Peptides against a protein of PDB entry 3JWR. Designs and how they scored, part 16

Target 1, 323 residues: chain A of PDB entry 3JWR
Amino acid sequence: TRELQSLAAAVVPSAQTLKITDFSFSDFELSDLETALCTIRMFTDLNLVQNFQMKHEVLCRWILSVKKNYRKNVAYHNWRHAFNTAQCMFAALKAGKIQNKLTDLEILALLIAALSHDLDHRGVNNSYIQRSEHPLAQLYCHSIMEHHHFDQCLMILNSPGNQILSGLSIEEYKTTLKIIKQAILATDLALYIKRRGEFFELIRKNQFNLEDPHQKELFLAMLMTACDLSAITKPWPIQQRIAELVATEFFDQGDRERKELNIEPTDLMNREKKNKIPSMQVGFIDAICLQLYEALTHVSEDCFPLLDGCRKNRQKWQALAEQ
Target 2, 298 residues: chain A of PDB entry 3JWR as posed
Amino acid sequence: TRELQSLAAAVVPSAQTLKITDFSFSDFELSDLETALCTIRMFTDLNLVQNFQMKHEVLCRWILSVKKNYRKNVAYHNWRHAFNTAQCMFAALKAGKIQNKLTDLEILALLIAALSHDLDHRGVNNSYIQRSEHPLAQLYCHSIMEHHHFDQCLMILNSPGNQILSGLSIEEYKTTLKIIKQAILATDLALYIKRRGEFFELIRKNQFNLEDPHQKELFLAMLMTACDLSAITKPWPIQQRIAELVATEFWEQGDQVGFIDFVCTQLYEALTHVSEDCFPLLDGCRKNRQKWQALAEQ

## One batch from the design tools (peptide; aimed at target 1 N125 S127 G283)

Design b1_p21_1_s1 (made by RFdiffusion4, then SolubleMPNN; from b1_p21_1, 13 letters changed)
Fold by OpenDDE base, seed 3:
Structure b1_p21_1_s1 (fold): chain B 323 residues (1-323), chain A 21 residues (1-21)
Amino acid sequence: as target 1 above (323 residues)
Amino acid sequence: MAAAEEQKRLEEGRRLAEELI
């Protein structure tokens, strides 16, 4: 395609030029081409292209295929969300110095997972999928969408001309797919809520050890969640704009719940409850985000900007909730 | 009162998390 030709021929700017090592990064000013160039740079600077013998054209095609399999009519859970999740992962690996704590296969898997974790997202949550009796709800009992996202990820990875993992051994391929699956499934916040206590206790007791395979898996899950939720850490103007996209998508779901399911939406998904957004954001930060970024900062102090951003945004949301 | 409001916010935040999925 013309898009592939343009991407494959383009000079990829440095990570410094692209600012993709910054936790404060915003994609709002970036074209789709620039987001793809950023993604190439992430793979390159993590040594994934070299170590796994990725062909440049295949990587370009894969990126464009991933981007294409996000829906354009979804306000938040689109390519830009996946791209921002991957950028946060890249920043955590580089600026947060987590790269040296992980294997190349784990890094490869995390980056693929971050880009792929919401593939074909429909702008509705697992609860809607369940309540609508969608065919996917018949296939999966838990983490319905995350299983679908992984299936989409696997489909793309196996598609002709998109096989970025073709340089891996059979064992490396199996390991990578296992980690990708675990990482995508970990973006189910219901799973996060179930597992986070173990992670926090290990940190609290100074018993956290990345050499333990179970603790490694747990850490990768927590890191995925930290990147997925990283919008909450962004500078306030960026956070506000992302929160508007999230609210838009939730209100669109609420409208569909009224129309398609004949139910009253929750306050989160109710357009008439916009005035509750600030208080809900404070609750979300306190219930979900703060402890995660605190624990992540204990694993790597260089991840502090995520925690600091989360704290600053909590203050901003609290001030709005008091109005 | 403050503890009940905080608990409500935590429940709302947890629900928010369930709704983000």
Scores: peptide ipSAE 0.160, ipTM 0.800, DockQ to the pose 0.677
OpenDDE base, seeds 1, 2, 4, 5: peptide ipSAE 0.122, 0.139, 0.099, 0.160; ipTM 0.789, 0.793, 0.765, 0.801

Design b1_p21_1_s2 (made by RFdiffusion4, then SolubleMPNN; from b1_p21_1, 12 letters changed)
Fold by OpenDDE base, seed 3:
Structure b1_p21_1_s2 (fold): chain B 323 residues (1-323), chain A 21 residues (1-21)
Amino acid sequence: as target 1 above (323 residues)
Amino acid sequence: MEAEERQRRLEEGKRLAELLI
């Protein structure tokens, strides 16, 4: 395609020029081409292209295929969300110095997972999928969308000309797919809520050990969630704009819940309850985000900007909730 | 009251988390 030709021929700017190592990064000013260039740079600077012998054209095609399989009519859970998740992963690996704690296969899997974790997202949550009796709800009992996202990821990875993993051995390929699956499934916040207590307790007791395979898996899950939720850590103007996108998507779901399911939406998805957004954001930060970024910062102090950003945004949301 | 409101916010935050996916 013309898009592929343009991407494959383009000079990829440095990570410094692209600012993709910054936790404060924003994609708002970037074109789709620039987001793809950033993604190439992430793979390159993590040594994934070299270590796994990725062909540049294949990587370009894969990125464009991933981007294409996000829906354009979804306000938040689109390519830009996946791209920002991957950028946060890249920043956590580089600036947060987590790269040195992980294997190349784990890094490869996490980056692919971050880019792929919401593939074909429909702008509705698992609860809506269940309640609407969608065919996907018959295939999977839990983490319905995350299983679908993984299936989409696998489909793309196996598609002709998109096989970025073709340089891996059979065992490396299996390992990578396992980690990708685990990482995508870990983006189910219901699963996060169930598992996070173990992680926090290990950190609290100073018993956390990345050499333990179970603790490694747990950490990768927590890191995925930390990147997925990283919008909450962004500078306030960026946070506000992303919160508006999230609210838009949730209100669209709430409108569909009324229309299609004949139910009154929850406050979060109720367009009439916009005034509750600030207080809900404070609740979300306190319930979900703060302890995660605290624990992540204990694993790597260089991840502190995520925690600091989350704390700052909590204060901003609290101030709005008091108005 | 503050503890109950905090607990409510925590439960709401958990429900919010289930809704973000």
Scores: peptide ipSAE 0.142, ipTM 0.794, DockQ to the pose 0.640
OpenDDE base, seeds 1, 2, 4, 5: peptide ipSAE 0.132, 0.094, 0.120, 0.132; ipTM 0.811, 0.763, 0.786, 0.806

Design b1_p21_1_s3 (made by RFdiffusion4, then SolubleMPNN; from b1_p21_1, 12 letters changed)
Fold by OpenDDE base, seed 2:
Structure b1_p21_1_s3 (fold): chain B 323 residues (1-323), chain A 21 residues (1-21)
Amino acid sequence: as target 1 above (323 residues)
Amino acid sequence: MEEELREQRLKEGKELAQLLI
């Protein structure tokens, strides 16, 4: 395609020029081509292209295929969300110095997972899919969308000309796919809520050890969630804009719940209850986000900008909730 | 009143998390 030719022939700017190492990064000013260039830079600067012998054209095609399999009519859970998740992962690996704590296969898997974790997202949550009796709800009992996202990820990775993992051994390939699956499934916040207590306790007791395979898996899951939720850490103007996209998608679901399911939406998905957003955001930060970024900062102090951003946005949302 | 408000916000925050799922 013309898009592939343009991407494959383009000079990829440095990570410094693209600012993709910054926790404060915003994609708002970037074209789709620039987001693809940023993604190439992430793979290159993480040594993934070299270490796994990725062909440049294959990587370009894969990125464009991933981007194409996000829906354009979904307000939040689109390519830009996946791209921002991957950028936060890259920043956490580089600026947050987490790269030094992980294997190249784990880094490869996390970056693929971050880009792929919401593939073919429909702009509705698992609860809507269950209540609508969607065919996907018959295939999976739990984490319905996350299983679908992984299936889409696997489909793309196995598609002709998209096989970025072709340089891996059979064992490396199996390991990578296992980690990708675990990382995508970990973006189900229900799983985060179930598992986070173990992680926080290990941190609190100074018993956290990345050499333990179970604790490694737990950490990768927490890191995925931290990147997926990273919008809450952004500078206030960016956070506010992303919160508007989230609210738009939730209101669209609430409108569909009324129309298609004949149910009253929850306050979060009720377009008439916009005035509750600030208080709900404070509650979300306190219940879900703060402890995660505190624990992540304990694993790597260079991740502090995520925690600091989250705390600053809590204050901003609190001030709006008091108006 | 502050403690009740905090508990309510924590409950709302968990409900929010369930909706992001």
Scores: peptide ipSAE 0.160, ipTM 0.832, DockQ to the pose 0.740
OpenDDE base, seeds 1, 3, 4, 5: peptide ipSAE 0.148, 0.151, 0.090, 0.147; ipTM 0.825, 0.818, 0.771, 0.824

Design b1_p21_1_s4 (made by RFdiffusion4, then SolubleMPNN; from b1_p21_1, 13 letters changed)
Fold by OpenDDE base, seed 5:
Structure b1_p21_1_s4 (fold): chain B 323 residues (1-323), chain A 21 residues (1-21)
Amino acid sequence: as target 1 above (323 residues)
Amino acid sequence: MAAEEERKRLEEGRRLAELLI
């Protein structure tokens, strides 16, 4: 396609020029082409292109295929969300110095997972999918959408001309797919809530060990969640705009819940309860986000900007909740 | 009162998390 030709022929700017190592990064000013260029730079600067012998054209095609399999009519869970998740992963690996704690296969898997974790997202949560008796709810009982996202990821990776993993051995390929699956499934916040206690207890007791395979898997899951939620850490103007996108998508679900399911939506998804957003954001930060970024900062102190951003945004939301 | 409001905010925050994905 003309898009592929344009991307494949483009000079890829440095990570410094693209600011993709910054935890404060915003994609709002970037074109779709620039987001793809940023993604190429992430793969290159993580040595993934060289170490796994990726063909440039295949990588370009894969990125465009991933981007194409996000819906444009979804307010938040779109390509830009996945791209921002991947950028946060890149920043955590580079600026947060987590790269040195992981294998190249783990890094490869995390970056693919971050870009792919919401593929074909429909702008509705697992609860809606279940209550609407959607065909996907017959395939999976839990983490319905995350299973679907992984299936979409696998479909793209196996598609002609998109096989970025073709340079891997069979064992490396299997390992990578396992980690991708685990990482995508870890983005289900219900699973995060279930597992986070073990992680926080290991950190609190100073018993956290990345040489333990189970603790490594747990850490990768927590890191995925930290990147997925990273909008909450962004500078306040960016955070506000993203919160509006999230609210828009939730209100669209709530409107569908009323119309299609004949149910009263929860306050979060109720357009009439927009005034509760600041208080709900404080509750979300306290219940979900703070302890995660505290624990991540304990694993790597260079991740502190995420924690600091989260704390600053909590204060901003609290001030709005008091008005 | 304040502790009960905080508990409600935390419960709402957890429900929010279950709803984000």
Scores: peptide ipSAE 0.158, ipTM 0.809, DockQ to the pose 0.660
OpenDDE base, seeds 1, 2, 3, 4: peptide ipSAE 0.128, 0.150, 0.122, 0.133; ipTM 0.793, 0.809, 0.784, 0.797

Design b1_p21_2 (made by RFdiffusion4)
Pose (drawn by RFdiffusion4):
Structure b1_p21_2 (pose): chain A 298 residues (1-255, 281-323), chain P 21 residues (1-21)
Amino acid sequence: as target 2 above (298 residues)
Amino acid sequence: TEEEEEEAEEEEYFEFGQHYS
């Protein structure tokens, strides 16, 4: 609770100061308090704070709540992952210039979603919890973990003093939640695969167009995956270290080039055709693919 | 056979990739 006191009274530095406008950004050196501050700057500079009558007191409690609902003992899928995703999401809307392409309801939803897309992640994949007959698998059908991540995000938003959405008309709130659900579910790699083919063609055929309501919400799912694993587009020293965590968490459950080819370069290429200013992601991606290939040959 | 091997590699990538997401 003191953590709220100290946070709800500190000055939120500028985005330039925080270097959160950068696709090459890193959190390794930030404190916990600093990362919450960047998040506040994110909401603020996306005009989400003013356009939705958010009280500084409430947004702070909510951000802190999400922070404490990521598991510390979990290797990669902890708070800093949700944070590094939202920052990538933020950098995409700003420097990648996408904010000018979508509504305020959509921007708010994407940010809230990117922050909570892995809540309570217990360091294990959907495949494992299904094969081990975890009760969560009995409860949810498909996209089990992602359904849970949402069940959590919503539980927190309905918490007292956390209704950062309290300022929305009922209609606004109703459809924002609809988009948040879609966003969080889209971070299921299975859905990314079962849907990306359709999107990669609209791009390939120079037919893709945002105005189309459906083509848009598909892209919104592709954007979520793009930020969810943006870590693979980081400078080598960072990608080197964050790959170390994904490494440990995977081995713990068990107790790179093929993946980037299969999952990534394909996607970030498409994102740049949609927005050129998003190319740094594609550049950093193939740049790391270059270093991993060299290492694979020892 | 080659197709079965390729699918097995893709499945491995899929399982590993769920740890990035």
Fold by OpenDDE base, seed 1:
Structure b1_p21_2 (fold): chain B 323 residues (1-323), chain A 21 residues (1-21)
Amino acid sequence: as target 1 above (323 residues)
Amino acid sequence: TEEEEEEAEEEEYFEFGQHYS
């Protein structure tokens, strides 16, 4: 395609030029081509292209295939969300120095997972999918969308000319797919809530050990969630604009819930309760975000900008809730 | 009770979590 030719022939700027190591990164000024160039840079600077013998054209095609399988009519859960999740993962690995704690296969899996974790997202949550009796709800009982996202990820990885994992051994391939699946499923916040207590307790007791395979898996799950939620850590103008995209998508779901399911939406999805957004954001930060970024910062102090950003945004949302 | 408030917060945030997922 013309897009593939343009991407494959383009000079890929440095990570410094692209600012993709910055926790404060914003994609708002970037074209779709520039987001793809950033993604190539992430794979390159994590040594994934070299270590796994990725062909440049295959990587370019894969990135464009992933981007194409996000919906353009979804306000938040689109390519830009997945790209920002992957950028936060890259920043946490590089600037947050988590790269030194992980294997190359874990890094490969996390980056693929971050880019793929919301593939074919419909702008509706698992609860809507279940209540609408969607065909996907017949395939999966829990984490319905996350299973679908993984299936889409696997489909793309196996598609002709998109096989970025073709340089792996059979065992490396199996390991990578296992980690990708676990990482995508970990983006179900219901699973995060269920598992976070174990992680926080290990941190609190100073018993956290990445050499333990179970604790490693738990950490990768927490790191995925930390990257997925990373909008909450961004500088206030970025956070506020992303929160408007989230609210737009949630209100679109609530409007569909009223129209299609004949139900009253929850406050979060109710367009008429837009004035509750600041207080709901404070609650979300306190119950979901703060402890995670505190624990992540305990594992790697260089992740502190995520925690600091989250705390600053809490103060901003609190000040709006008091108005 | 503090446990019922934690459970209600966990339920409200489980709902909130289900809203983001």
Scores: peptide ipSAE 0.097, ipTM 0.744, DockQ to the pose 0.455
OpenDDE base, seeds 2, 3, 4, 5: peptide ipSAE 0.091, 0.097, 0.069, 0.078; ipTM 0.735, 0.740, 0.734, 0.730

Design b1_p21_2_s1 (made by RFdiffusion4, then SolubleMPNN; from b1_p21_2, 10 letters changed)
Fold by OpenDDE base, seed 4:
Parts: C-alpha cells; structure tokens; sequence
Structure b1_p21_2_s1 (fold): chain B 323 residues (1-323), chain A 21 residues (1-21)
C-alpha cells in the first residue's frame, strides 16, 4: 500500500526528537504516520529489531496492521490509546530504567502487548458485552474483551507479511506469546484488583524479587496496568483532554445501556451526571491508581514522574470537585 | 463505623474494576 511505502521509506527520528522517553509525552500533535514512526523507534531503541532480526518492511506492515485493527469511531479505546500505552511502556523501560530488570523477550512481549491490548475495542466494557448477550460473551466467561484483544493480536502476528516474530526460535516464540497473553489479560482492571494486593504486600514487606517467576509475572501485569492507566499521570492539560475522551466513550455506552438494555447507567457512564466527573476521578485515583504508582516507584525510583503526575492530577480534580 | 467505611470502599473499588476498561 501507499501508506506502507511511505512509512518504510521514511527516516525514523531519534527518540530524543520524538520525546518518546518522556513520561509527559503527548500524541495530540502527531499524525498517524508520526505515531508509526515513534513505534518503529521504540522497537529499534529497545534493541528488538536487532536482537530478533526483524525486517523493516515487516515491522512497518505489522504496525500499520495493528493500527488498522483499532476502530476509528471509538472515542478513547483506539489506536492513540494503544500508542500512548506503548509509549508509557517505552518511557518506563528507558527513563524508568525497568529495561535493565527484564529479559529481551519480556520487553518484546510487553511492547507488542501494549500496542495490541485493546485491538478491535468496541467502545463498551465487558459488563455491557455480557449483558447485551454479544457473540463474544458466548466465547469467553470472563475478561471477554481482553481475550478478544489477544485473539486479534495473534491473528495479526500470524498474518502473511506481519510476522515480526519469525526470527524467534520455537521456544522463544512460545514464551513471547505466553507473556503477551498474560499482559493483555492483565489489563482487565477486575484482574488487577484481584492481584494487586499480593504485589503491594511484597513491596511493603521488602520481599519483592524479580528473580521469582511468579513475582516477575505479577510485576509485568502491574506494569501493563500502570501503562494502560497512564493518562491519569499526564500533565493536567493532557489529562483533561483524555478524560474528555474517556467520558465521551463511557457516556456513549451509558446511552446505549438506556436504549438497548433499558437500564439506568452507573454514574461513571451517565451523561446526566457529568458534573460528578471530578469527584469520580478523585475516587478512581485513590482507589486504583495511587498505590500502583507508589509500588512501581518502589521497584524503580525513576518511575516517580508517574506517581508525581498522578498526585498532581488528584489535587486538580479535587479542586474541581469542591467547586 | 470503620467496618462500614471499609466495606463501602471495597464496593467502590469493585465498581471501578467492573466499569473501567
């Protein structure tokens, strides 16, 4: 395609030029082509292209395929969300110095997972899918969308000309897919809630050890969640803009819940209760986000900007909630 | 009162887990 030719022929700017190592990064000013260039740079600077012998054209095609399999009519859970999740992962690995704690296969898996974790998202949550008796709800009992996202990820990875993992051994391939699956499934916030207590307790007791395979898996899950929720850490103007996108998508779901399911939506998805957004954001930060970024900062102090951003945004939302 | 607050917080956390994607 013309898009592939343009991407494959383009000079990829440095990570410094693209600012993709910054936790404060914003994609708002970037074209789709530039987001793809950023993604190439992430793979390159993490040594994934070299270590796994990726062909440039194949990587370009894969990136474009991933982007294509996000829906354009979804307000938040689109390519830009996936891209921002991957960028946060890249920043956490580089600037946050987590790269030094992980294997190349884990890094490969995390980056692929971050880009793929919401593939073909429909702008509705698992509860809606289940309650609407959608065909996907017949395939999976829990984490319905996350299983679908992984299936889409696997489909793309196995598609002709998109096989960025073709340079891996059979064992490396299996390991990578396992980690990708676990990482994508970990983005189900319900699973995060179930598992986070173990992580926080290990940190609190100073017993956290990445050499333990179970704790490694747990950490990768927590890191994925931290990147997935990273919008809450962004500078206030960026946070507000992203919160509007989230609210738009949630309100669209709430409207559909009223129309299609004849139910009153929860406050989070109720357009009529938009004035509660600030207080709900404070609640979300307190209940979900703060402890995660605190724990992540204990694993790597260089991740502090995420925690600091979250705290600052809490203050901003609290101030709005008091108005 | 403390137990009630704890329960309410747990319910709130579960709600976020259910609805946030």
Amino acid sequence: as target 1 above (323 residues)
Amino acid sequence: MEEEKRQAEEERIKEFGEFYT
Scores: peptide ipSAE 0.360, ipTM 0.838, DockQ to the pose 0.369
OpenDDE base, seeds 1, 2, 3, 5: peptide ipSAE 0.350, 0.358, 0.355, 0.348; ipTM 0.836, 0.838, 0.837, 0.835

Design b1_p21_2_s2 (made by RFdiffusion4, then SolubleMPNN; from b1_p21_2, 15 letters changed)
Fold by OpenDDE base, seed 2:
Structure b1_p21_2_s2 (fold): chain B 323 residues (1-323), chain A 21 residues (1-21)
Amino acid sequence: as target 1 above (323 residues)
Amino acid sequence: SSAEALRRQQEAIRLFGEFYS
């Protein structure tokens, strides 16, 4: 309550002051309050507050509720990850000029989805959830955690005093929830791998058309992944720090795999293979990231800083791998 | 060979897709 009062009464700095339009943005120096202020600014500058008649106090409460429903004992998949995903979405929409290609409902859905996409993440991947026979694994055959994240998102949106979508018509509300669900589910990297070929081929053949509903849905999925992975595009000092957080969480899972499942973890999650991190990062960039940011840059050339950052970090990781 | 490189890349894609999810 005191936190809400402080947030609701605070003057929200400009996007320029907060640097949230920059693809090179870092949250390292920001307090939790400042991250919430940044989030308010994102909603405001995307005209979402005005267009959908959001009450300021309700928006503030919703942001704090989302933040509260991320776990502090998880090294990477926490509020700061969700916040950085949303900030990259904001930068892609504004500086990357993707805002001009989307409807207001799509923009609303993407921002909510970015902030919500990892709600109540437990620091383990879908494979671990499935292999450990967790109750959630009985409800869904794939994208187990992403379904859970969406369920958490929906719970918060429907909680008293958190209903930021109350100004929408019934049809707008239904459309927004559909897009949020699709966007959160799209953050399952396994689904990205399955679907990205269609997107890349459309780009290669110059057949990509956002007026096609299927291609629009595909693009929103790719954009979500691009923002979710955007740590790989950051200036080198930021990239290194985030890579350490990812490694910490993966090694924690690997330790649990040994103890609870009696299996040898893969190199990616094996603490004893820490020396392979640079080469694994090069592999990750080549296998997963580069084509995505190339394709995104083709859709909007103003997204080039993401591609450029990814290429620069590849060179840095390669240099470390050669030592 | 190019074929071996492609197979290794495909395996890497599968592994990263599975383990980053």
Scores: peptide ipSAE 0.318, ipTM 0.850, DockQ to the pose 0.341
OpenDDE base, seeds 1, 3, 4, 5: peptide ipSAE 0.307, 0.311, 0.306, 0.314; ipTM 0.847, 0.848, 0.842, 0.848

Design b1_p21_2_s3 (made by RFdiffusion4, then SolubleMPNN; from b1_p21_2, 15 letters changed)
Fold by OpenDDE base, seed 4:
Structure b1_p21_2_s3 (fold): chain B 323 residues (1-323), chain A 21 residues (1-21)
Amino acid sequence: as target 1 above (323 residues)
Amino acid sequence: SSAAALAAKEQAIKEFGEFYT
């Protein structure tokens, strides 16, 4: 396609120029082409292109395929969310120095997973999919959308001209896919809630050890969630704007819940309760986010900007809640 | 109170854990 030709021929700016190593990164000003260029830079600077012998054209095609399989009519869970998740992963790996703690296969898997983790998201949560008796709910009992996201990811990876993993041995390929699947499934917040206690306890007791395979898997899951939720860590103007996108999508679901399911939506998804957004954001930060970024910072102190950003945004939301 | 804070946190965990994704 013309888009592929344009991307493949383009000079890829440095990570410094693109600011993709910054935890404060924003994609608001970027074109779709620029987001693709950023993504190429992430793969390159993580040595994934070289180490796994990726053909440039294949990588370009894969990126465009992933982007194409996000819906444009979804307010938040679109390509930009996936891109921002991947950028946070890149920043955590580079600036946060987590790359030094992981294998090349784990890094490869995490980056692919971050970009792919919400493929074909429909702007509704698993509860809605289940309650609406959607065909996907017949295929999967738990983490319905996350299984679908992984299926879409796998489909793209195996599509002609998109096989960025073709340079891997069979064992490396199997390992990578396993990690991708686990990472995508880990983005189900319900699973995060179930598993995070073990992670926090290991950190608290100073027993956390990445050489333990189970703890490694747990860490990768927590890291995925940390990147997936990273909007909460962004500078306030960015955070506020993203929160509006999230609210828009949630309110759209709430409207559909009323119309299609004949139920009263929860406050989180009720546009009539928009005045509760600040207090709900404080609750979200306290209940879900703070301990995660504290624990992540404990694993790697260079991830502190994520924690600091989260704390600053809590203060901002609290101030709004008090008005 | 600490009890109120705990209750609020538990409620938030339930709401976000169930509905955010």
Scores: peptide ipSAE 0.091, ipTM 0.757, DockQ to the pose 0.323
OpenDDE base, seeds 1, 2, 3, 5: peptide ipSAE 0.078, 0.079, 0.087, 0.079; ipTM 0.760, 0.753, 0.761, 0.753

Design b1_p21_2_s4 (made by RFdiffusion4, then SolubleMPNN; from b1_p21_2, 12 letters changed)
Fold by OpenDDE base, seed 4:
Structure b1_p21_2_s4 (fold): chain B 323 residues (1-323), chain A 21 residues (1-21)
Amino acid sequence: as target 1 above (323 residues)
Amino acid sequence: SIEEELKEQEEKIKEFGEFYT
């Protein structure tokens, strides 16, 4: 395609020029082409292109295929969300120094997972999918959408001309797919809530050890969640704009819940309760986000900007809730 | 009470886990 030709021929700017190592990064000013260029830079600077012998054209095609399989009519869970998740992962690996704690296969898997974790998202949560008796609810009992996202990821990875993993051995390929699946499934917030207690307890007791395979898996899951939720850590103007996108998507679901399911939506998805957004954001930060970024910062102190951003946004939301 | 507050927090956490995407 013309898009592929343009991307493959383009000069890829440095990570410094693109500012993709910054935790404060914003994609708002970037074109779709520029987001693809940023993604190429992430693969290159993480040494993934070299270490796994990726062909440039194949990588370009894969990125464009991933982007194409996000829906444009979804307010938040679109390519830009996936791209921002991957950028946060890149920043955590580079600026946050987590790269030094992981294998190349783990890094490869995490980056692919971050870009792929919401593929073909429909702008509704698992609860809606279940209650609406959607065909996907017949295939999976738990983490319905996350299983679908992984299936889409696997489909793309195996599509002709998109096989960025062709340079891997059979064992490396299997390992990578396992980690990708685990990472995508970990983005189910319900699973995060179930597992985070173990992680926090290990941190609290100073017993956390990345040399333990189980603890490594747990850490990768927590890191994925930290990147997936990273909008909450962004500078206030960016945070506000992203929160509006989230609210738009949630309210669209709530409107559908009223119309299609004849139910009153929860406050998070109730357009009539938009005035509660600030207090709900404070509640979300306190209940879900703060401990995660505290624990992540404990593992790597260079991730402090995520925690600091989260704390600052809590203060801003609290101030709005008091008005 | 402290117990009521803890219960409320647990309910909020559960709600976010079920509904937040």
Scores: peptide ipSAE 0.205, ipTM 0.786, DockQ to the pose 0.345
OpenDDE base, seeds 1, 2, 3, 5: peptide ipSAE 0.189, 0.194, 0.183, 0.179; ipTM 0.786, 0.784, 0.779, 0.779

